# Peptides against a protein of PDB entry 2AUS: the designs that were tried, part 11

Target 1, 323 residues: chain A of PDB entry 2AUS
Amino acid sequence: ADIKREVIVKDDKAETNPKWGFPPDKRPIELHIQYGVINLDKPPGPTSHEVVAWIKRILNLEKAGHGGTLDPKVSGVLPVALERATRVVQALLPAGKEYVALMHLHGDVPEDKIRAVMKEFEGEIIQRPPLRSAVKRRLRTRKVYYIEILEIDGRDVLFRVGVEAGTYIRSLIHHIGLALGVGAHMAELRRTRSGPFKEDETLVTLHDLVDYYHFWKEDGIEEYIRKAIQPMEKAVEHLPKIWIKDSAVAAVAHGANLTVPGIVKLNAGIKKGDLVAIMTLKDELVALGKAMMSTQEMIERSKGIAVDVEKVFMPRDWYPKLW

## One batch from the design tools (peptide; aimed at target 1 V100)

Design b1_p10_6_s3 (made by RFdiffusion4, then SolubleMPNN; from b1_p10_6 with A7R)
Fold by OpenDDE base, seed 2:
Structure b1_p10_6_s3 (fold): chain B 323 residues (1-323), chain A 10 residues (1-10)
Amino acid sequence: as target 1 above (323 residues)
Amino acid sequence: SIEERLRRLE
């Protein structure tokens, strides 16, 4: 999520009409909610699905979805996409995650050995998904990006860990315990990051949402609920982006594939097969799609399908048909 | 809790 991507400009003269669309910062409150994502602090106890159902009830919504399951006992960052933004979670599922974990060792181990062994688990690890996972129980490689030990208190090890999506921290702790020779289990787990969503001023509880919705509906105060909901564009900040001409927006919003002539600017390093976000020049999310060309091919070619559009978010009427 | 442990380290 923290990777700054270079922006390559193809058309430096391209302008956008300020009368068309709804930039993320200029949406009326109802529209902001329809295209919103909540950075929820999930409490321990409920399932991620129960929490989504509660949010739907609290905010009087028809649809919502979450950006990656947390186990019932796991707390912390759960992105919840609302209404028309519900399917933006597909951008968050493959995103990296960060956790703080409490590991309990089943025997005494010198601190120097704990530190040395845990450092060896940075990099590639082999995991088998747990029985309760919807994922097929095949052995798979996952990346551990970093392990930071925060505290060692006898047999209790508090640590921060950055991991590839679908890494099981419980399984990691089990393997660390085996490598230490004494065994270990996961005592507690909190997710502190899911892609672009982290523990910051945007993190809100279910209680906050109840209060903020009440302030809006009963007192007419929109400010709190507006701040508690992020624009759906936040959920794609970590993706490579392609910005398109105003004349191409309506076609893509109708489900047409993006062709090369519609591109104004794009991120460097797009590969064929990458998930990309198609954006307006006002940084509005039009659609998610699969890159059919690399960045270099999109620069060099004059025609062809650049992106196979998989999911449209923008309404068809925000931009006029210019064809 | 993890939150209580983190606050003690600040």
Scores: peptide ipSAE 0.385, ipTM 0.921, DockQ to the pose 0.925
OpenDDE base, seeds 1, 3, 4, 5: peptide ipSAE 0.359, 0.360, 0.373, 0.352; ipTM 0.913, 0.914, 0.917, 0.912

Design b1_p10_6_s4 (made by RFdiffusion4, then SolubleMPNN; from b1_p10_6 with E3R A7E)
Fold by OpenDDE base, seed 2:
Structure b1_p10_6_s4 (fold): chain B 323 residues (1-323), chain A 10 residues (1-10)
Amino acid sequence: as target 1 above (323 residues)
Amino acid sequence: SIRERLERLE
């Protein structure tokens, strides 16, 4: 999520009409909610699905979805996409995750050995998904990006861990315990990051949402609920982006594939097959799609399908048909 | 809790 991508400009003369669309910062409150994502602090106890159902009830919503399941006992960062933004979660599912974990060792181990062995688990690991997972129980490689030991208190090890999506921290702790020779289990787990969503000023509780919705509906105060909901564009910050001409927006919003002539600027390092976000020049999310060309091919070619559009978010009427 | 442990380390 923290990788700054270079922006390559193809058309430096391209302008955007300020009368068209709704930039993320200029949406009326109802529209902001319809295209919103909540950075929820999930409490321990409920399932991620129960929490989504509660948010739908609290905010009087028809649809919502979450950016990656947390187990019932796991707390912390759960992105919840609302209404028309619900399917933006597909951008968050493959995103990296960070956790703080409390590991309990089943025997005494010298601190130097704990530190040495845990350092060996940075990099590629082999995991089998747990029985309760909807994922097929095949052995698979996952990346552990980093392990940071925060505290060692006898048999209790508090650590921060950055991992590839679908890495099971419970399984990691089990394998660390085996490598230490004493065994271990996961005592507690909190997710501190899911792609662009982290523990920051945007993190809100279910209680906060109840209060903020009440302030809006009963007192007419929009400020709190507006701040509690992020624009859907936040959920794609970690993706490579392609910015398109105003004249191309309506076609893409109608489900047409993006062709090369519609591109104004794009991120470097796009590969064929990558998930990409198609943006307006006002940084509005039009659609998600699969890159059919590399960045280099999109620069060099004058025509062809650049992106196979998989999911449209923008309404068809925000930009005029210019064809 | 993890939160209480983190607050003690700050």
Scores: peptide ipSAE 0.363, ipTM 0.916, DockQ to the pose 0.923
OpenDDE base, seeds 1, 3, 4, 5: peptide ipSAE 0.352, 0.359, 0.352, 0.341; ipTM 0.913, 0.916, 0.913, 0.911

Design b1_p10_7 (made by RFdiffusion4; failed a check: a repeat of another design)
Pose (drawn by RFdiffusion4):
Structure b1_p10_7 (pose): chain A 309 residues (1-127, 142-323), chain P 10 residues (1-10)
Amino acid sequence: ADIKREVIVKDDKAETNPKWGFPPDKRPIELHIQYGVINLDKPPGPTSHEVVAWIKRILNLEKAGHGGTLDPKVSGVLPVALERATRVVQALLPAGKEYVALMHLHGDVPEDKIRAVMKEFEGEIIQRKVYYIEILEIDGRDVLFRVGVEAGTYIRSLIHHIGLALGVGAHMAELRRTRSGPFKEDETLVTLHDLVDYYHFWKEDGIEEYIRKAIQPMEKAVEHLPKIWIKDSAVAAVAHGANLTVPGIVKLNAGIKKGDLVAIMTLKDELVALGKAMMSTQEMIERSKGIAVDVEKVFMPRDWYPKLW
Amino acid sequence: SEIEERLEKL
């Protein structure tokens, strides 16, 4: 998921006018929240659905959604997209996820076999692909390991299968997500407590600094997604519901294939929309016309890059 | 949590 993609510039002269839109990290606080995402450290106990409901109450929001469900007892990274950026969590499906898990073996098994068997579970699995498994600690029947997986991978099922392969049986004692696409345990990971307090600092004390840092621009959700940057003049047509045509492309990532989920970006690196690529990168470079992206969801409001009559 | 404690020890 976190492979740095090469950027190919087709129109080296394209410029963006600062009058239109905002750099993503410079939105007025209200707009920042309307188009924000929270990198939330979900506490054990509540369901992911319940956590989102609490967040809507805390931030007095109309809409919100999480990216990738965590079960009630699972803690860790839970991206929560807010308001107008609610559907941006769609961008996380192609990106992977990473967990730290504690596996309790129902029988004694030599460490040698445990490491050998765990390794064999990398690659593909039926219940999804397991990118990597790293054993952190093996203490008796307790195995602590880090695992990277494709989205929708049920870790409980993976541990169960490891138990079967070992014949002794296995139980998942605990699980914590450490990565969900571009969201990881860094300075943006916040708790529900921080969120409530920072919201009070803003609405009661008038200080926006803390609630601002606790909420990321929605563009964070597409950091690991192939991108197509378009001219200022092309943004309006897309913002108004039109698919993206090739003439509007300024630069794009290499490796885009037909059918890939892509992010359409302004030259300010704001998220305009998510869509499916109808052409490859090379076709987008060589062709002068045609629909480059079948737009599935528009995020940018019509007001930022307006059509003038 | 138990995982946090184990990671701290490591």

Design b1_p10_7_s1 (made by RFdiffusion4, then SolubleMPNN; from b1_p10_7, 4 letters changed; failed a check: a repeat of another design)
Amino acid sequence: SRIDERLARL

Design b1_p10_7_s2 (made by RFdiffusion4, then SolubleMPNN; from b1_p10_7, 3 letters changed)
Fold by OpenDDE base, seed 3:
Parts: structure tokens; C-alpha cells; sequence
Structure b1_p10_7_s2 (fold): chain B 323 residues (1-323), chain A 10 residues (1-10)
């Protein structure tokens, strides 16, 4: 997720009008909320859907959605996209996740053997989705990016794990326990990362949201609620980006596909079929779309559809129609 | 949380 993508410039003379749009840091509070994502610390107990319904009630919202289900018993990082940003969760669902897990072993195992066996689970693993998942119960590969053992205390193993989206940590722990020969279960699980959202100063509780909304509505203090809500652009930081000319923004905001002449700069390594973020030169999210060309094709070609626009976020009036 | 309690000791 944190691979710094090279930026290739096609038009080094392209300028942006400072009067057009609303950069993520320049949105009035109401507009910031309308285009917001909360980095929620989900408590253990409620479902992710119940928590989204609570946020909607707390913040008086019509719509919200979450960036990937946490089980009721699982705490930690749950991105919740608000109102006009609700569909940005599409960018977060496929994003890598990190967890801290407490594994309990059902027998005694030498520490060196625990470390050796857990290291073998880095890389590709085969999983079957659990019965409770919305995912078809087909065997599938998943990547374990890393396993970091934090503590071994007899039969209790605390570890950090980075995984591909839709890796089941409970199933991973079960397989580790089988490989150790004693069996194991997941005693506790916390999600510490969901794509660009992590445990940092932006992580907020449901209680924080109640208080911060109160401070805004009753006391006129918007600072807390403003900080508690991230701009929707945060939810696409991990995607490959294409930055477009001001003259192309309004067309894309109306749902037109991005054509090659509209591109100012782009990330390296875009492949045909990739989910990409279409950005203004002010780093405003215009739309999500499917790349119809590689980065190289977008550089070499003078014309053609670069991105099939799937989800528009930007209002149609933020940039003028220049066609 | 047992995780939070353990992390606070590391």
C-alpha cells in the first residue's frame, strides 16, 4: 500500500486556476463533512453496519458506508465514508489491511518453532472464506505481506500481520496452529490499518464524534469535528493517480470518460484494468475509474480513452465547462 | 483489551 509511485509529467506547463474547485484543506465545514471519511476506532461488540448507523445518527447524515467489515468482536480502524463521499469505500475495500492478533496455542511449543512456522506463513496462503462472509466459499489465494511477532508468552502469541484484503486472520491462526501440531485459536483481534487509514492522530471513537459534533452545533467550535473527519482524498492515497487539466475537470465531473489530452501527470505502473483516481492539479478527487490504457500508452498516445469513469465525486459546478 | 494491555507493556 505504501509504494511511492513515480509521477510522470506529460505537461510541465499546465497551470490550475486557484479560484476553481475546493482543495481538501479549503472546504467549509459542511462541505468537508459532505466529502468526508472518518478513521473510526470501532469498538468491540457492534457490527460495522450498526456503527455506521450510529455515525449517521450522531452526525445527522443521510448516507454513509464503511471501508471493509470488521466482525462484531474485532476493534480498530474502520474507515467510514460520509454522504457524497460514501462511494469512495470502493477504493478501500481492496486495500491491504494490518491487524494485531492474539493467538492462543492449544499446547506447548518451543519459541524457535513458533517463530520458524509463523515465518513460513509470510507470502501466499490458501484460504476458504468462512460461512459468515458475503464472499463465495471458494478456495482462494491471499497474500500475507508480513508477520511480526511482538510477544510470545507461553501459549499466547501476540503478532502484527499485514494482509491482502479479505484474508481471514482467524483462518490464518487456525492453519498456524495446525502447522505447529497443537492447534490454535484467535483469542483477540484488532485492525490497526485499512489502506491509508491507520492508528494515528486521526483515529477517533464514537464518543469523540458525539462530543465533537456537540462542540460544533452547540458551542460553534468546528475545529474538533473538522479534524475528526478526513477529506475523501485520503481514501484514495493508495491508488494510482492521474492528474488532469482544469479544462478536463468539468467533463469528467459530468461523467465523461477521461481522454489522453486531458492528462497533465500520472503515476507510473498503471495497468489496463486498474482502479485509478482522477485528480485535479489541486489534488481534489474528481472521479474513480478503470484504466483503459497503461501508463506507457497514456504517455505515448495523443488520443483515446485513458480512463472509463465509474464513480464521480466532484460536483459539476466546481470547475467551469471549457468546451 | 488484552491486545491493548499487552501492547502497552512492549
Amino acid sequence: as target 1 above (323 residues)
Amino acid sequence: SRIEERLARL
Scores: peptide ipSAE 0.399, ipTM 0.928, DockQ to the pose 0.980
OpenDDE base, seeds 1, 2, 4, 5: peptide ipSAE 0.362, 0.373, 0.363, 0.347; ipTM 0.919, 0.922, 0.918, 0.914

Design b1_p10_7_s3 (made by RFdiffusion4, then SolubleMPNN; from b1_p10_7, 5 letters changed)
Fold by OpenDDE base, seed 3:
Structure b1_p10_7_s3 (fold): chain B 323 residues (1-323), chain A 10 residues (1-10)
Amino acid sequence: as target 1 above (323 residues)
Amino acid sequence: SRIDEILARL
């Protein structure tokens, strides 16, 4: 999520009609909810699915989905995409994660050795998925971006860890314990980040959602529920983006692939096969798709399919058909 | 949780 992406402008004369679409900041409350993502503080105890079911009940929603499972005992950042935004969680599945973990050592180890060995686990690690995962139990490499030791209290080690998607912190702690020679287990875990969603002023509890929905429905106060729900566009902030002409928006909203002439600007470093967000010039999410060209090919070519459109989010009527 | 208590102090 922290990767700054250069923006390359392909058409500097492209304008957007302010009457078309619904920019994330200008959605009526009902529409904001329909295209919303909650940065939920998941409590320990319930499953991620139970929590999604609770949110659907609280907010009177037909559908919702979460941005990556937290175990029942794990608390913290659970993005929950609402209604028409439900499938935006696909953008969050590959996103990096941060956790705070409490590791309990099964023996006494000098603090200097703990620090030295944990530092060796930064970078590429080999993991086998646990039995309970739907993932094939093949050995796989994962990145540990950083390990920050917060506290060492005898056999208890509190640390922050940034990891590639689908890194198992329980398995990491087990391997650290083996490398220390005494063994270890994961005592506690909290997720502090899921891509662009972190512990900030946008983090809300299930209780907050109950109260904020009540204030809206009974008192007519929209402010709290509006702040508690993020626009779906937040869920794609970490993706490479392609911004398109107003004349291309309706075609993409109908499920047409994005062609090179429709591109106004794009991020640098897009590779063929990357998941990309197709945006309007008002930063509205039109669709997610697979890049069929690199950034360089999208600049150099005059024609061809730039993005294979996999999932449309924008309604078909927000922009006129200009063909 | 012990984590929540520690994080509330940071």
Scores: peptide ipSAE 0.024, ipTM 0.712, DockQ to the pose 0.661
OpenDDE base, seeds 1, 2, 4, 5: peptide ipSAE 0.023, 0.021, 0.023, 0.023; ipTM 0.692, 0.675, 0.684, 0.703

Design b1_p10_8 (made by RFdiffusion4)
Pose (drawn by RFdiffusion4):
Structure b1_p10_8 (pose): chain A 309 residues (1-127, 142-323), chain P 10 residues (1-10)
Amino acid sequence: ADIKREVIVKDDKAETNPKWGFPPDKRPIELHIQYGVINLDKPPGPTSHEVVAWIKRILNLEKAGHGGTLDPKVSGVLPVALERATRVVQALLPAGKEYVALMHLHGDVPEDKIRAVMKEFEGEIIQRKVYYIEILEIDGRDVLFRVGVEAGTYIRSLIHHIGLALGVGAHMAELRRTRSGPFKEDETLVTLHDLVDYYHFWKEDGIEEYIRKAIQPMEKAVEHLPKIWIKDSAVAAVAHGANLTVPGIVKLNAGIKKGDLVAIMTLKDELVALGKAMMSTQEMIERSKGIAVDVEKVFMPRDWYPKLW
Amino acid sequence: SKIDEWRAEN
């Protein structure tokens, strides 16, 4: 997921006018929230659905959604997209996820076999692909390990299968998600308590600084997604519901294949929309016309890059 | 928990 993609510039002269839109990190606080995402450290106990409901109450929001469900007892990274950016969690499906898990073996097994068997579970699995498994600690029947997986991978099922392969059986004692696409345990990871307090600092004390840092621009959700940057003049057509045509492309990532989920970005690096690539990168460079992206969801409001009559 | 302890150490 976190492979740095090469950027290919097709129109080296394209410029963006600062009058239109906003750099993503410079939105007025209200707009920042309307188009924000929270990198939330989900506490054990509530369901992911319940956590989102609490967030909507705390922030007095109409809409919100999470990216990748965590079960009630699972803690960790839970991206929660807000308001107008609610659907941006779609961008996380192609990005992977990482967990730290505690596995309790129902029988005694030599460490040698445990490490050997765990390694064999990398690659593909049926219940999804397991990118990597790193054993952190093996203390008796307790195995602490980090695992990277494709989205929708049920870790409980993975541990169960490891138990079967070992014959002794296995139980997942606990699970914490450490990564969900670009969201990880860094300075942006916040708790529900921080969110409530920072909201009070803003609505009661008039200080926006803390609630601002607790909420990320929605563009964070597409950090690991192939991108196509378009001219200012092309943003309006897309913002108004048109698919993206090739003439509007300024630069794009290498490796885009037909059918790939892509992010359409302004030259300010704001998220305009998510869509499916109808052409490859090379075709987008060589062709002068045609539909480059079948737009599935528009995020940018019509007001930022307006059509003028 | 075990994971919390490990996280505190690291």

Design b1_p10_8_s1 (made by RFdiffusion4, then SolubleMPNN; from b1_p10_8, 3 letters changed)
Fold by OpenDDE base, seed 4:
Structure b1_p10_8_s1 (fold): chain B 323 residues (1-323), chain A 10 residues (1-10)
Amino acid sequence: as target 1 above (323 residues)
Amino acid sequence: SKIDRYFAEN
């Protein structure tokens, strides 16, 4: 998520009409909710699905979806996409995750050895999905981006870990315990990051949502509920972006593929097959799609399909049809 | 401890 992507400008003269669309910071509260994502602090105990059902009840929503399952006992960052934003969770599923884990060792190990062995688990690891996973139990590689030991208290090891999506921390801890020679288990787990969503001022509880919704509905105070809901564009911050002309927005919003002439600017390093976010010049999410060209091809070519549009988010009427 | 801050003993 922290990868700064270079922005290549293809059309430096492209302007945007301020009367068209609804920028993420200027949506009326009802529209903000319709295109919202909650950075939920999931409590331990309930399933991610139960929590989504509660949010739907609390906020009187028809639809919602989560950006990647947390086990019942696991707390922390659960992005919950609302209403028309529900499908944006697809952008979050492949995103990197961070956890704070408490590992309990089954024997005494010198701290220096703990530190040395845990450092060896940075990089590529081989995992088998747990039996309870709906994922086929094939051996797969996963990246551990970093391990940061936060505290060692006897047999209890508190650590932060950044991982590729679908890395099983329980399995990692089991393998660390084996490498230490004493065995280990995961005592506690909290997710501290899911792509662009982290533990920050945007993290809210279920209780916060109850109170904030009440303040809005009963007292007319929208400030709290507005703050508790992030714009759906937050959920795509980690993706490579393509910004399009105002004249191309309505076509893409109707499900047309993005063609090269519609591109104003784009991130560097897009490859064919990448998931990309198609944005307006006001940083509104129009659609998600699959890149059919590299960044270089999108610069060099005058025509052709740049993005195969998979999921439209923007309403068809926010921008005029200019064809 | 930092442990107690992340995971209050229930």
Scores: peptide ipSAE 0.378, ipTM 0.877, DockQ to the pose 0.294
OpenDDE base, seeds 1, 2, 3, 5: peptide ipSAE 0.364, 0.362, 0.315, 0.303; ipTM 0.876, 0.875, 0.858, 0.856

Design b1_p10_8_s2 (made by RFdiffusion4, then SolubleMPNN; from b1_p10_8, 4 letters changed)
Fold by OpenDDE base, seed 4:
Structure b1_p10_8_s2 (fold): chain B 323 residues (1-323), chain A 10 residues (1-10)
Amino acid sequence: as target 1 above (323 residues)
Amino acid sequence: SRIDRYFAEN
């Protein structure tokens, strides 16, 4: 979300038909839900899977998926993609995360030393996944983007930390404690960000969802449930984007690879192999795919496969076939 | 405390 990407225009004359598609802000409530993502405040206690199952029951949904597991005891930002949007979670798994953590020190350490040592943990760290992780337990590097100490109260250190996906805060705290010489453990953890999803006005509880669904179904008031659900396009805001011609949308929605002639505009800095979002000119998510060209190649070439389409989201009928 | 604000529900 923090990476501003330049937009390069290839076709400045490309227009979009306002009658085609359903822009994220113009979806009927039922369709909005079908292509929605909830920025859930996961309570402590339940697993992420239990919470997803509850959301499915509350909202009477067939399927949903979460944008990255939170441990049972961990609260905070859990993106839950709904129905047709369920597969958009693949865009969120590799996204950066932010947490607020409470570290408890096992001995007394001067505040200045705490601050100095914690600053040394910004950057590349070596971690081994915990035993309970399904991830192969090999040593791997992870980036700590920033550590911000929020409060120090004796042996309790409250801090904000921005990390690469799959950084284990518990392991970070353990190593900080070792570096301080007294040892430490993670007392509390809250996720405050998962890619584009953060603690903001879009964050909702399970209780909010119960109430908002009730207001819609019993009282006919859709405003609350509409607000509680973000469009699936929110879940790809952190990805590089390629915007395509109206004439290319139906083909991509049918699972065809995106070819260079279909591109209207694109973000700078796309590399071959990057996960990219294919968008309409109305900022509707058509598909996720793997870039087969760089941004520069997509500009310079007149033909060829630009994106290998991996996951289609848009229905086949939102745009007409123009071939 | 700020600590309590983040984790009072735990």
Scores: peptide ipSAE 0.196, ipTM 0.807, DockQ to the pose 0.304
OpenDDE base, seeds 1, 2, 3, 5: peptide ipSAE 0.111, 0.138, 0.105, 0.159; ipTM 0.773, 0.780, 0.770, 0.791

Design b1_p10_8_s3 (made by RFdiffusion4, then SolubleMPNN; from b1_p10_8, 3 letters changed)
Fold by OpenDDE base, seed 3:
Structure b1_p10_8_s3 (fold): chain B 323 residues (1-323), chain A 10 residues (1-10)
Amino acid sequence: as target 1 above (323 residues)
Amino acid sequence: SKIDEYLAKN
């Protein structure tokens, strides 16, 4: 999420009709919910699936999905995409994660040695997925982006860790313990970040959702439930974006591939094969797709398929058919 | 301690 991407303008004269679409900040409350993502503080105890089922019950929803499983005992940031936004979680699965972990050492180790060894685990590590994982148990490389030691108290080590998606913190702690020579286990784990979702003012509990839904339905106060739900566009903030002409929106919303003439502006550094978000000029998410060209090719070419559209989010009627 | 604060929130 923190990667600032340059925006290259291809058509500086492109305008958007204010009567078309529903910008994220201007959606009626019912529509905001239909295209929403909750930054949920998952409690310890329940599964991620149970929590999603509770949210559907609390908010009277037909469909929801989560942005990557947390183990039952793991608390913290669980993005839950609602209704028509449910499929946006696919943008969050490959996103980096941050955790705060409590590691317990099985022997006494000098603090200087703890710090030195934990620093060696920044970078590439080799892991095997646990038996309970649906992932094939092949050895795989994962990136540890950073380790920040927060506190050392004897055998207890509190640390923040940023990791590539599908890095197992329990396995990392096990390997740290082996490298220290005493062994270690994961005592506690909290997820503090999942891509663009972090511990901030948007983080809400299940209790908050109950209260906020009640204030809306019984008291007519929508402000709380509106703030508790983020627009689905939040879930794609970490992706490279392509902004398209109003005349291209309806075609993409019908599942047509994005062609080069439809592009108004785009992020720098798109590579062929990248997952990209197709946006309107009002920053509405139209679709996710696979880049078929680099940023440079999309600038230089006058025609061709720029994005293979994989998942449409926008309704077909928000923009008129102009083809 | 930060550990105590962390354990109190989980």
Scores: peptide ipSAE 0.359, ipTM 0.918, DockQ to the pose 0.334
OpenDDE base, seeds 1, 2, 4, 5: peptide ipSAE 0.346, 0.335, 0.352, 0.341; ipTM 0.914, 0.909, 0.915, 0.913

Design b1_p10_8_s4 (made by RFdiffusion4, then SolubleMPNN; from b1_p10_8, 4 letters changed)
Fold by OpenDDE base, seed 2:
Structure b1_p10_8_s4 (fold): chain B 323 residues (1-323), chain A 10 residues (1-10)
Amino acid sequence: as target 1 above (323 residues)
Amino acid sequence: SRIDEYFARN
């Protein structure tokens, strides 16, 4: 999520009409909700699906989806995409995650040995998905980006861990326990990050959402509910981006693939097959798609399909047809 | 403890 990507400009003279579209900061409250993502603090107890159902009921919504399942007992960062933004979760599913975990050891181990062994689990690990996962139980490699021990209290080890999507912290703790020779289990788990969503001022509870919705509907105060909902564009901050001409927006919004002439600027380091966000010059999300070219090919070529458009978000009428 | 800040120990 924190990867700063270089921006390469192809057309430095491209302008955007301020009358077209709805930039993320200029959406009326109803439209902001229709294209919103909540950075929810999921409580322990309910499933991620139950929490999504509650949000739909609280906010009177037809559709919502979450950016990656948390187990019932797991608390913390659960991005919930709303209404027209529901499918933006596909950008969050492959994103890195951070957790704070409490590991309980089944025997006494010297602190120096705990620290040494846990450091060896940074990097590539082999995992088998648990029985309860919707994922086929095949052995797979996953990356542990970092492990930070926060506290050791006898047999209790509090640590922060950054991991590749679909890394099972319970399985990691089990393997650490085996490597320590005493065994271990996961006592507690909180997710502190899911891609661009983290524990910050945007993190809200279900209780906050109830209150903020009432302030809007009963008192006419929209400020709280507006701040509690992030624009859908937040959910794609970690993706490589391609910015397009105003004249290309309506075609992409109708489901046409992005062709090379429509590109104004793009991030460096796009590879063929990457998930990319197609943006307007006002940083509005038009669509998600699969890159059919590298960044270099998109610079060098004058024509061809740059992006296979997989999911359109922008309404067809925000920009005029200019063809 | 930092543990108690993240997780209420029952």
Scores: peptide ipSAE 0.465, ipTM 0.911, DockQ to the pose 0.290
OpenDDE base, seeds 1, 3, 4, 5: peptide ipSAE 0.463, 0.460, 0.459, 0.464; ipTM 0.911, 0.910, 0.910, 0.910

